Peptides against a protein of PDB entry 3V4L. Designs and how they scored, part 153

Target 1, 386 residues: chain A of PDB entry 3V4L
Amino acid sequence: GQPLAKDKVALLIGNMSYWEHPKLKAPLVDVYELTNLLRQLDFKVVSLLDLTEYEMCNAVDEFLLLLDKGVYGLLYYAGHGYENFGNSFMVPVDAPNPYRSENCLCVQNILKLMQEKETGLNVFLLDMCRKRNDYDDTIPILDALKVTANIVFGYATCQGAEAFEIQHSGLANGIFMKFLKDRLLEDKKITVLLDEVAEDMGKCHLTKGRQALEIRSSLSEKRALTDPVQGAPCSAEALVRNLQWAKAHELPESMCLKFQCGVHIQLGFAAEFSNVMIIYTSIVHKPPEIIMCDAYVTDFPLDLDIDPKHANKGTPEETGSYLVSKDLPKHCLYTRLSSLQKLKEHLIFTVCLSYQYSGLEDTVEEKQEVNVGKPLIAKLDMHRGL

## One batch from the design tools (peptide; made by RFdiffusion4, then SolubleMPNN)

Design b2_p18_1_s2 (from b2_p18_1, 8 letters changed)
Fold by OpenDDE base, seed 2:
Formats: sequence, structure tokens, C-alpha cells
Structure b2_p18_1_s2 (fold): chain B 386 residues (1-386), chain A 18 residues (1-18)
Amino acid sequence: as target 1 above (386 residues)
Amino acid sequence: KELEEIEKLKEEGLIVPM
């Protein structure tokens, strides 16, 4: 019969805003586009940008809680990385310069833990450099991996080579995602799909002799990303998994705020990623005697590190939100919360209404506190232990 | 030509290793 997945779960990590290393741009677009494609494939996707070492460890732990017997697990990483002795290391945004294995996540350690879950398929898509790190002399003593015939690695580049992005003035995919996205929805064995992506990359003049996709696989079965999920969750574990994923993707409800002056504000929320949310405010009613009226959001939790200069923008793009801007309401003020994984408490903030009456020179302010609980990934308490 | 364009893109710092 056609192979069935018990469920399909993906963790996508895009690191770009490094503290001590060159900043990247492609991971933003690559994680976003891959998220949308994997959702069309009925994957439960957790998408995370700009994680510290600790946050990456917790994201992997939460991902492993979503894995079980016969579940398809996909890990995608875009960011800085290296390969020592056939071990792949993902570099967190807070990694020191130089970084070492103790500052990084070993993909083969994650694979070991995935094999303990008796997963139906393990896919790793690694959009990172595979050069040796000469500052890391650690020979990882990996325990012997179990022989599971269900592992696929898609490396964006060859062993000892670099992966590349093209830093132009616009948004662009990384080289790997540019070709992967065109084929990802095809009903093909995942190794055949990746081989076709490798052929497409090999035909591109930009990549020829610089970057080539490497496929490593033990996959003995005809498994595809298109394989249907087995019907209604029959196990207690499947129900727990579905609830855990749903918690990490719950947006706050849209609110209508009423001020004493008679102004009504609509407060709305949109997810860009599992840890990135856009807040938008719009004036839905204004008394005719009020000539000027603006609604600002302020007084955010300190854990979110929100610069007021980047809050309350007239366009989503001015906040750094270029991807979801088409789906957002127009004529709002927009604020981007990009670090929801850091939120220890409820998201409490102030909506400040500034307005002017006809024939008065002075501006008047009214304020309302808003508590929206823990939005999106903040429900998973990914900071437990800090 | 294409190699020269790509070398130029490297020299311009437009191609960044990940």
C-alpha cells in the first residue's frame, strides 16, 4: 500500500542576526517559504529565527517531544555552520568568535535522539557551510547510531565546501532553497526529489563549480514528503502532540479598544514565524471633532528588547516584515515582535491614543493596558532554566 | 564571462558564505 506517516513534524531554524559573525539574509526568506510549502504537505511546522544556543537546545527538545513511532521528522537549518570529521554543527546567533563544538548543536546528536523515537522518516536539510573549523580540535565520540533505514540528509553543499547566499538589495532565497522550493511538492521519493534538485543546481551557471547539493541516505523505503498522514489521532500521544503544536501556533484574538474620547481602535495580531508576531492597530471609529488621532503600542516586556524606533511604523516593511505584508490589513501602525521565545511572562503592553480636538492646540493622551497572555512559541516556555 | 561576473559578485561582497 502507499506508505502512511503517523504524523509529520518539522522544525525550521534560520539564524541570520549573529552577534560575533557576519549577518545573513537568506534564512529569513528560506524558512518562510519552506514553512508555507511544508504546511501544504500537512506538516506541523515550528519556524524559528535567530536562536541562541540555549534557545536552539530547547527548540530541539520540544521538537523531539513531537516525535514518536512512525512520525516523519524534518529538521531544516539555515545559517552559519561547519563540519568536523563528518559531524555537522549548527552555529547559534550568540556563538563566540571563534566558536567550538561546545557552543554549537551537533546534528548527529539530534539524529541519535530522533532514532530513539522510532520515527518513520528522518530528513535533515542543512543550508550551511561544511568547511572544517580549525579552531575546534574536538573529536566527537558519538555513540554508535542505530541502523535505521529511514535517514536522509540534504546538504546544500559538498563536504569541505561553502554554501552561499546572494546579498542583493532585495529579498532572495539562498541557493539551495531557490531550487528546493520548485520541487518540494512533487509526489516523489525524497531522495529522488533531492537528486532532481541537485541536477537543477548543477545546471545553474551561478552555482557551477561553487556549490553542489550532496545527498546522504539510508532510506530503503519509498517515502515521500507527500505521504498522507494517518487519519484521526487514535493515540493519547498523538493528541498530546497535536495540542502541543496547536499551543505554539495560537495567536491572540483581535480586540476592539474603546477610549473615553469616543475613538475605537482595532488591535490585531499576525504570525510571521512561530517566534515572530506583528501587532497592528487601526482607527475604526473617530468622532468628527477629533482632527488628528494616532494609536501607538508601547511599554513592552523588557525580555523582548523592542526598540521604540522600530515600533509603530506606517508599513509592515518599515518594521522588517516583508513577507506577510500582503496578508495584513492596510492603513495601520505596525510593530514586529521578533523574539517571542524570550518572553518569560504574559505579553502585557500599553496602547496609547494621542489625539487633537478641532480648535485646541494641545494633544491629549489616553492609555489602556492590554494583556494577551503568551502568544505563539512563548507558550512552550523555551527559556525554562534561564 | 559568467565566471567573470561571478568573480565580480565575490569581489563586490554580494556572495556571502553561510
Scores: peptide ipSAE 0.268, ipTM 0.713, DockQ to the pose 0.591; fails the geometry check
Fold by OpenDDE base, seed 4:
Structure b2_p18_1_s2 (fold): chain B 386 residues (1-386), chain A 18 residues (1-18)
Amino acid sequence: as target 1 above (386 residues)
Amino acid sequence: KELEEIEKLKEEGLIVPM
């Protein structure tokens, strides 16, 4: 019969904004596009940008809590990385220069933990360099992997080679994602799908002799990313998993704020990623006596690192939000919260209405505090260990 | 040759290693 997944869960990590390393661009688009494709495949997707070591560990731990017997687990990573002695290391954004294994996440450790969950399929898609790190001679002592015959690695590049992004055209995919996205929805055994992606990459003159997909698998069954999820969650565990995922993706409800001057503001929220939210404000009612009014958001929690210079922009693009801008309301002020994983408390902020009456030169301000609880990934309390 | 062309494209900022 066709294989069934008990459930499907994906963790996608895109690291770009490195502190001590070259900044990347492709992971933004790659994580976003892959999220949308995996959602069409009935995956529960957690998508995270720019994680520290601690935040990456917590994201993996939360991902492992979503895994269980017969669940399909997919880990995608785009960012800096290295490979020493056949162990793949994902580099967090706060990694020192040079980084070592102690500053990085070992993919084979994650695989071990996934095997302990008795997963139905383990897929790793690693869009990172696989060069040896000559500053790290550590051989991780991994416990012996179980013989599960349900493992697939898709490496964006060959062993000892670099993976590449193309930076000339603004927002572009990494080379791997550029070809993967065209085939990801195909009803094929995942190793066959990746082999076709490898052939497509091999036909491209830009990648030929520079980057080639490597497939490493132990997959005894015809498992596909298209394999249907086993019907209505009959187990308490499946219900808990669904609730946990839903909590991590719940946006705040849109609010209508009423000011004493008679101005009404709509406050809205949109998810770009599981840890990235756009706040937008719009004037929905203005008394005719008020000639000008703007609704600014301010007084964010300090742990979110919100630069006021990048807040309250007239376009989503001016905040650095290029992907969801088409789905956002027009004629708002926009603020991008890119670090929701850092939020320890409720998201409390101030909405400041600045306005002017006809015939008065002075601007008047009214303020309202807004508590939206813990949005998106902040509900998982990824910081509970500090 | 191929390595020299990769390094040239890196120098041109076309292709950045991930």
Scores: peptide ipSAE 0.254, ipTM 0.705, DockQ to the pose 0.443
Fold by OpenDDE base, seed 5:
Structure b2_p18_1_s2 (fold): chain B 386 residues (1-386), chain A 18 residues (1-18)
Amino acid sequence: as target 1 above (386 residues)
Amino acid sequence: KELEEIEKLKEEGLIVPM
């Protein structure tokens, strides 16, 4: 019979905005497109951009809490990385220059922890460089991996080679994701699917002699990403996992704010990623005596590091939101919260209405405080240990 | 065409290592 997954869970990390290293662009598009494809495959997807070392550790810990016996686990990473002695290291955005193993996450350590969960399938998709880091002489003493025969690595490049992106004037995929996305929905054994992706990459003149997909697997069973999830969550553990995932994806409900002047504002929320939310405001009712009015969001928690110069934009694109802009309501003011993982408390902010009456020169202001609780990834309390 | 576009992409530094 076709194998069944008990559940399917994916963690996608895209690091771009490095502090001490070259900035990347492709991980934005790659994480977004892969998220949408994995959702079509009935994966519970957590998608995170621009994580520090501490935030990456917490994201992995929360991902491991979603894993259990017979669950399919997929980890995707796009960003800077290296490989020393066959160990793959993912580089956080706050990593020093030069970085070392103590500043980075070892993928083989994550694999060990996934094996302890008795997962049905472990897939690693690593869109990073695999060059040796000569500044790190540490030989990681890894504990011996269990023989689980359910592991697949797709490396975007060969051992000792670089992975590449194409930094055109627009949004573009990394080279690996460009070929992976075209095949990801195919009902094939995951190693066969990746082998076909390797053949497609091998035909590309851009990558020929520069980047080639490496597949490393111990997968003894015919498992596919298309394998159906076992029906309704009958176990307490499956219910807990579904509730935990649902918490990490719960958007605030849209609100209608009513001001004393009789102006009504619609406040809405959209998820770009699990840690990136767009707030949008629109004026839905204006009394005829009010000639001009604008609704601004202000007074955000300091933990979010929101520059007011980048808030309240006339387009989603002016906030840096290019991917979800088509799905957003038009004619709003838009604010992008790109670091929801940093939120310790409830998201409390002020909606400020600035307006003018017909025949009065003075601008009037009214303010309302809004508490939306912990949106998206902020519900996981990734900071509870600090 | 594709080769000339690749050479141009290399000269413009548009292929960046990850």
Scores: peptide ipSAE 0.260, ipTM 0.726, DockQ to the pose 0.810
Fold by OpenDDE base, seed 3:
Structure b2_p18_1_s2 (fold): chain B 386 residues (1-386), chain A 18 residues (1-18)
Amino acid sequence: as target 1 above (386 residues)
Amino acid sequence: KELEEIEKLKEEGLIVPM
């Protein structure tokens, strides 16, 4: 019979905004497009941008809590990385220069923990460089992996080689994701799918002699990303997994705020990623005696590090939100919260209405505090321990 | 066309290692 997944869970990490290293661009588009494709494949997807070492560790721990016997686990990483002694290291955005294994996440350690969960399939898609880090002489003492015959690595590049992105003036995929996305929905054994992606990359004149997909697999069964999820969650563990994932993806409800002047504001929320949310405000009712009014958001929690210069923009694109702008309502003010994983408390902020009456030169302000609880990934309390 | 765009991209240093 066709293999069944008990469930399907993916963690996607895209690191771009490095503190001490060159900034990347492709991980933004790559994580977003891969999230949408994996959702069409009935994966529970957590998508995270720009994680510190601590935040990456917590994201992996939360991902491992979603894994259980017969669950398909997929880890995608796009960002800086290296490979020492056949061990892959993902570089957090706060990693020092030079970085070492103590500042990075070892993929083989994650694989060990996934094998302890008795997963049905373990897929690693690593869109990072595989050069040796000559500043890290640490030989990882890894425990022997179990023989589970369910492991697949797709490396964006060969051992000792670089992975590349194309930094056009616009949004573009990394080279690996450009070819992976066209095949990902195919009902094929995952190793066959990746082999076809490798052939497609091999035909590209850009990648020829620079970057080639490497597949490393022990997968003995015909498992595909298209394999159906086993029906209604019958176990307590499956119910817990569904609840944990649902918490990480719950948006605040849209609100209608009423000011004393009689102005009504619609406050809305949209998810770009599990840790990135757009807030938008619109005037839905204005008394005729009010000639001008604007509704802006302010007084965010300090943990979010919101620069007011990037808040309350007339377009989503001016906030740095290029991917979800088509699905957002028009004629709003937009604010992008890009670090929801840092939120220690409830998301409390002020909606300020600035307005002018006909025949008065002075601007009047009214303020309302809004508490929307913990949005998206902030419900997992990934900051617990800082 | 596509090859000339590719060569321009190489010359402009628009291919960045990840």
Scores: peptide ipSAE 0.261, ipTM 0.723, DockQ to the pose 0.903

Design b2_p18_1_s3 (from b2_p18_1, 10 letters changed)
Fold by OpenDDE base, seed 4:
Structure b2_p18_1_s3 (fold): chain B 386 residues (1-386), chain A 18 residues (1-18)
Amino acid sequence: as target 1 above (386 residues)
Amino acid sequence: KELEYIDELKEKGLIVPM
């Protein structure tokens, strides 16, 4: 019969804003597009941008809590990386230069932990360099992997080779995601699907002789990403997993704020990623005696590292939000919170209404504090242990 | 030609190793 997944869970990490390394761009688009495709495949997707070492470890731990017997686990990573002695290392944004294995996440360690969960399928999609890091002579002593015959690696490049992004003036996919996205929804054994992606990449003149997909698999069953999820959650653990995932993706409800001057503001929220939220404000009612008014958001928690120069923009694009701008209401002020994983407390901020009465030169301000709780990924308390 | 074009893109910083 067709294999059944008990559930399907994906962790997608896109690291771009490196502190000590060249900045990337493709992971933004790649994580976003892959998230939308995997959601169409009934995956529970956690999508995270620009994680530190500590935040990556916690994201992996939370991902492993969503895994159980017969669950399909998919890990996608786009960012800097290396491969030493057949071990793949994902480089966090705070990694020093040069980085070492102690500053990075070993994919084979994650695989070991996934095998302890008795997962139905383990898929790793690694859009990173596989060049040896000559500054790291550490040979990870990995415990012997169990013979589970349910493992697939898709590497964006060959062993010892670089993966590349092409930094055009616009948003573009990385090379791997460009070909993967066209086939990802196909009802094929995952190794057959990736082999077809490898053939498509091999036809591209830009990649020919520089970057080629490598598939490493031990997959004894005809498992596909299209495999249906087993119907009703048959276990208490499956229900808990569904509730935990749902909490981590719950947006704050839209609010209507009423000011003493008679102005009404709509405060709204949109998710770009599991750790990236757009706040938007709009004037929904204005008394005729008020000639001008704007609703600014301010006084954010310091742990979010929000530059006020990038807050309260007239367009989503001016905040750095290019992907969800079509789904956002127009004629708002927009603020992008890109580091929700850093939020330790409730998201409390101030809505400041700045307004002017007809015939008065002075601008008046009225303020309301807003508590929206823990939005999105902040509900998982990824800072447990600090 | 194609290899030279990609090397030119690398020199211009338009291609970044991941």
Scores: peptide ipSAE 0.266, ipTM 0.764, DockQ to the pose 0.500
Fold by OpenDDE base, seed 2:
Structure b2_p18_1_s3 (fold): chain B 386 residues (1-386), chain A 18 residues (1-18)
Amino acid sequence: as target 1 above (386 residues)
Amino acid sequence: KELEYIDELKEKGLIVPM
């Protein structure tokens, strides 16, 4: 019979906004497009941008809680990285310069923990450099991995080589994702699919002799990303997993705010990623005696590090939200919250209405406090250890 | 030609190692 997945879970991490290293751009588009494709494949996807070491550790721990016997696990990483002695290290955004293994997440340690869960399939897609880090002399004493015939690595580059981003003026995929996205929905064994992606990349003049996909696999069974999920959750663990994922993806409900002047505002929320939310405000009713009115969001929790200069923009693109702008209502003010993992408390903020009456020179302000609870990934309390 | 173009992109800092 066709293989069945007990469930399908993916963690996607895109690190771009490095503190001490060159900034990247491709991980934004790559994580977004891969999220949408894996959702079409019935994956439960957690998508996270710009994680610190501590936040990456917690994201991996939460991902491991979603894994169980016969579950398909997929880890995608796009960002800075290195490979020492066949161990792959993902570099967090807060990593020092130079970074070492103690500042980074070892993929083979994550694989060990996934093997303890008796997963049905383990897929690693690593869109990072595989050069040796000469500042890290540590030889990881990895405990012997269990012999499981269910592991697939797709490396965006060969061992000892670089992966490259081409920074154009516009949004573009990384090289690996550009070819992967065209094949990812195909009903093929995952190693066959990745081999076709390797052939497509090898035909590209830009990558020829510079970057080539490497596939490392122990996969003995014909397993595909298209393999159907087993029907209704038959176990208590499957129910817990479904509830945990659902909590991490719950948006606040849209609100209608009424001000004393008779102005009505619609407040709405959209997810760009599991840790990135767009707030949008629109004026849905204005009395005719009010000639001008604007609705601003302000007084956000300090943990979110929101610059007011980047809040309340006339377009989603002016906030740095280029991908979800088509799905957002038009004629709003937009604010992008890009660090929801940092939220320790409820998301409380102020909606400020500034308005002017016909024949009065002075602007009037009215304010309402809004509590939307813990949105998206903020429900997982990824900071419980600080 | 194609290799020269990508070397020109590297010199311009338009290609970033990941």
Scores: peptide ipSAE 0.268, ipTM 0.761, DockQ to the pose 0.508
Fold by OpenDDE base, seed 5:
Structure b2_p18_1_s3 (fold): chain B 386 residues (1-386), chain A 18 residues (1-18)
Amino acid sequence: as target 1 above (386 residues)
Amino acid sequence: KELEYIDELKEKGLIVPM
């Protein structure tokens, strides 16, 4: 019979906004497109941008809690990285220059922990450099990996080689994701699918002799990303996993705020990623005696590092939100919260209404505090260990 | 041509190693 997955869980990390390293662009598009494809494959997807070392560790720990016997686990990483002695290191955005193994996440350590869960399939998609870091001579003593785990690595490049993005004037995929996305929905054994991606990449003159996909697998079974999930969660563990995933993806409900002046504001929320939310406001009712009226969001928690100069924009694109802008309502003010993983408390903020009456020169302000609880990834309390 | 274009993109910093 066709193999069944007990469940399907994916963690996607895209690091771009490095503090001490060259900034990347492709991970934004790559994580977004891969998220949408994996959702079509019935994966529970956590998608995270621009994580620190601590935030990456917590994201991996939360991902490992979703893994269990017969679950399919997929880890995708796009960002800076290196490979020393066959150990792959993912570089967090706060990593020093030069970075070392103590500043980075070892993929083989994550794999060891995934193997302890008796997963039905482990897929690693690593869109990072595999060049040696000469500033790190640390040889991780990794315990021998269990031989019995269904493991597949797709490396965007060969051992000792660089992976590349092409920074055009617009949004573009990285080289690996450009070819991967065209085949990812195919009902094929995952190694066969990746071999076809490798052939497609090998035909491209841009990548030929510079970047080639490497596939490493211990996959003895015919497993595919298309393999159906087992029916309704009948186990306590499956219920817990579904609840934990649902918490990480719960948006605040849209609200209608009523001000004393009789103005009504619609407040809405959209997810760009598991740690990136767009807040949008629109005036849905205005009394005729009010001639000018603007609604601003302000007084965000300090942990979110929100610059007021980047809040309350007339377009999603002015906030840096290019991907979800088509799905957002028009004629709003938009604010992008890009660091929801940093939120320790409830998301409390102020909606400030500034308005003017006909025949009065002075502007009047009314304020309402809004508590939306913990949105998206903030429900996982990634900071509970500090 | 294509290789020269890629080298030109690399010199312009339009190709970034990941």
Scores: peptide ipSAE 0.260, ipTM 0.756, DockQ to the pose 0.538
Fold by OpenDDE base, seed 1:
Structure b2_p18_1_s3 (fold): chain B 386 residues (1-386), chain A 18 residues (1-18)
Amino acid sequence: as target 1 above (386 residues)
Amino acid sequence: KELEYIDELKEKGLIVPM
């Protein structure tokens, strides 16, 4: 019969805003597009941008909690990386220069932990450099991997080679994602799908002789990303997994705020990623005696590091949100919260209404505090280990 | 030509190694 997945879970990490390393751009688009494709494949997707070492460890731990016997696990990473002695290291945004294995996440350690979960399939898609790091002389003593015959690695480049992004003036995919996205929905064994992606990359003149996809697999069965999820969650563990994922993707409900002056504000929320949310405000009712009014959001938790200069913009793009802007209501003020993983408390902030009456020169302000609880990934207490 | 173009893009910082 066709193989069945008990469930399908994906963790996608895109690191771009490095502190001590060159900034990347492709991971933004690549994580977003891959998220949408994997959702069409019935994956439960957690998508995270710009993680520190600690935040990456916690994201992996939460991902491993969603894994169980016969579950399909997919890890995608786009960002800086290296390979020493056949071990792949993902570089967090806070990694020092030079970085070492002690500052990075070893993919083979994650694989070991996935094998302990008795997963049905383990897929790693690594859009990073595989060049040796000469500043890291550490020989990782990795425990011997179990023979599970269910592992697939898709590397964006060959061993010892660099992966590249092309920074054009616009948003563009990385080279790997550009070809992967065109085939990802095909009902093929995952190794056959990746081999076809490798052939498509090999036809590209830009990448020929510089970057080639490498496939490493022990997959003995015909497993595909298209394999159907086994029916209604019958186990307590499957119910818990569904609830955990649902919690990590629950947006705050849209609110209608009423001010004393009779102005009504619509407050809305949109997810760009599991750790990135856009808040938008719009004037939905204004008394005729009020000639001008604006609704600003302010007083965010300090953990979110919200620069007021980037808040309350007239377009989503001015906040740095280019991907979801088409799905947002128009004529709002927009604020992008890009670090929801840092939120330890409830998201409490102030909506400040500034308005002017006809025939008065002075602006009047009214303020209302809003508590939206823990949005999205902030419901996963990624900080509970300290 | 194509190799020179990629090297020119690398020199311009338009190609970033990941």
Scores: peptide ipSAE 0.264, ipTM 0.760, DockQ to the pose 0.502

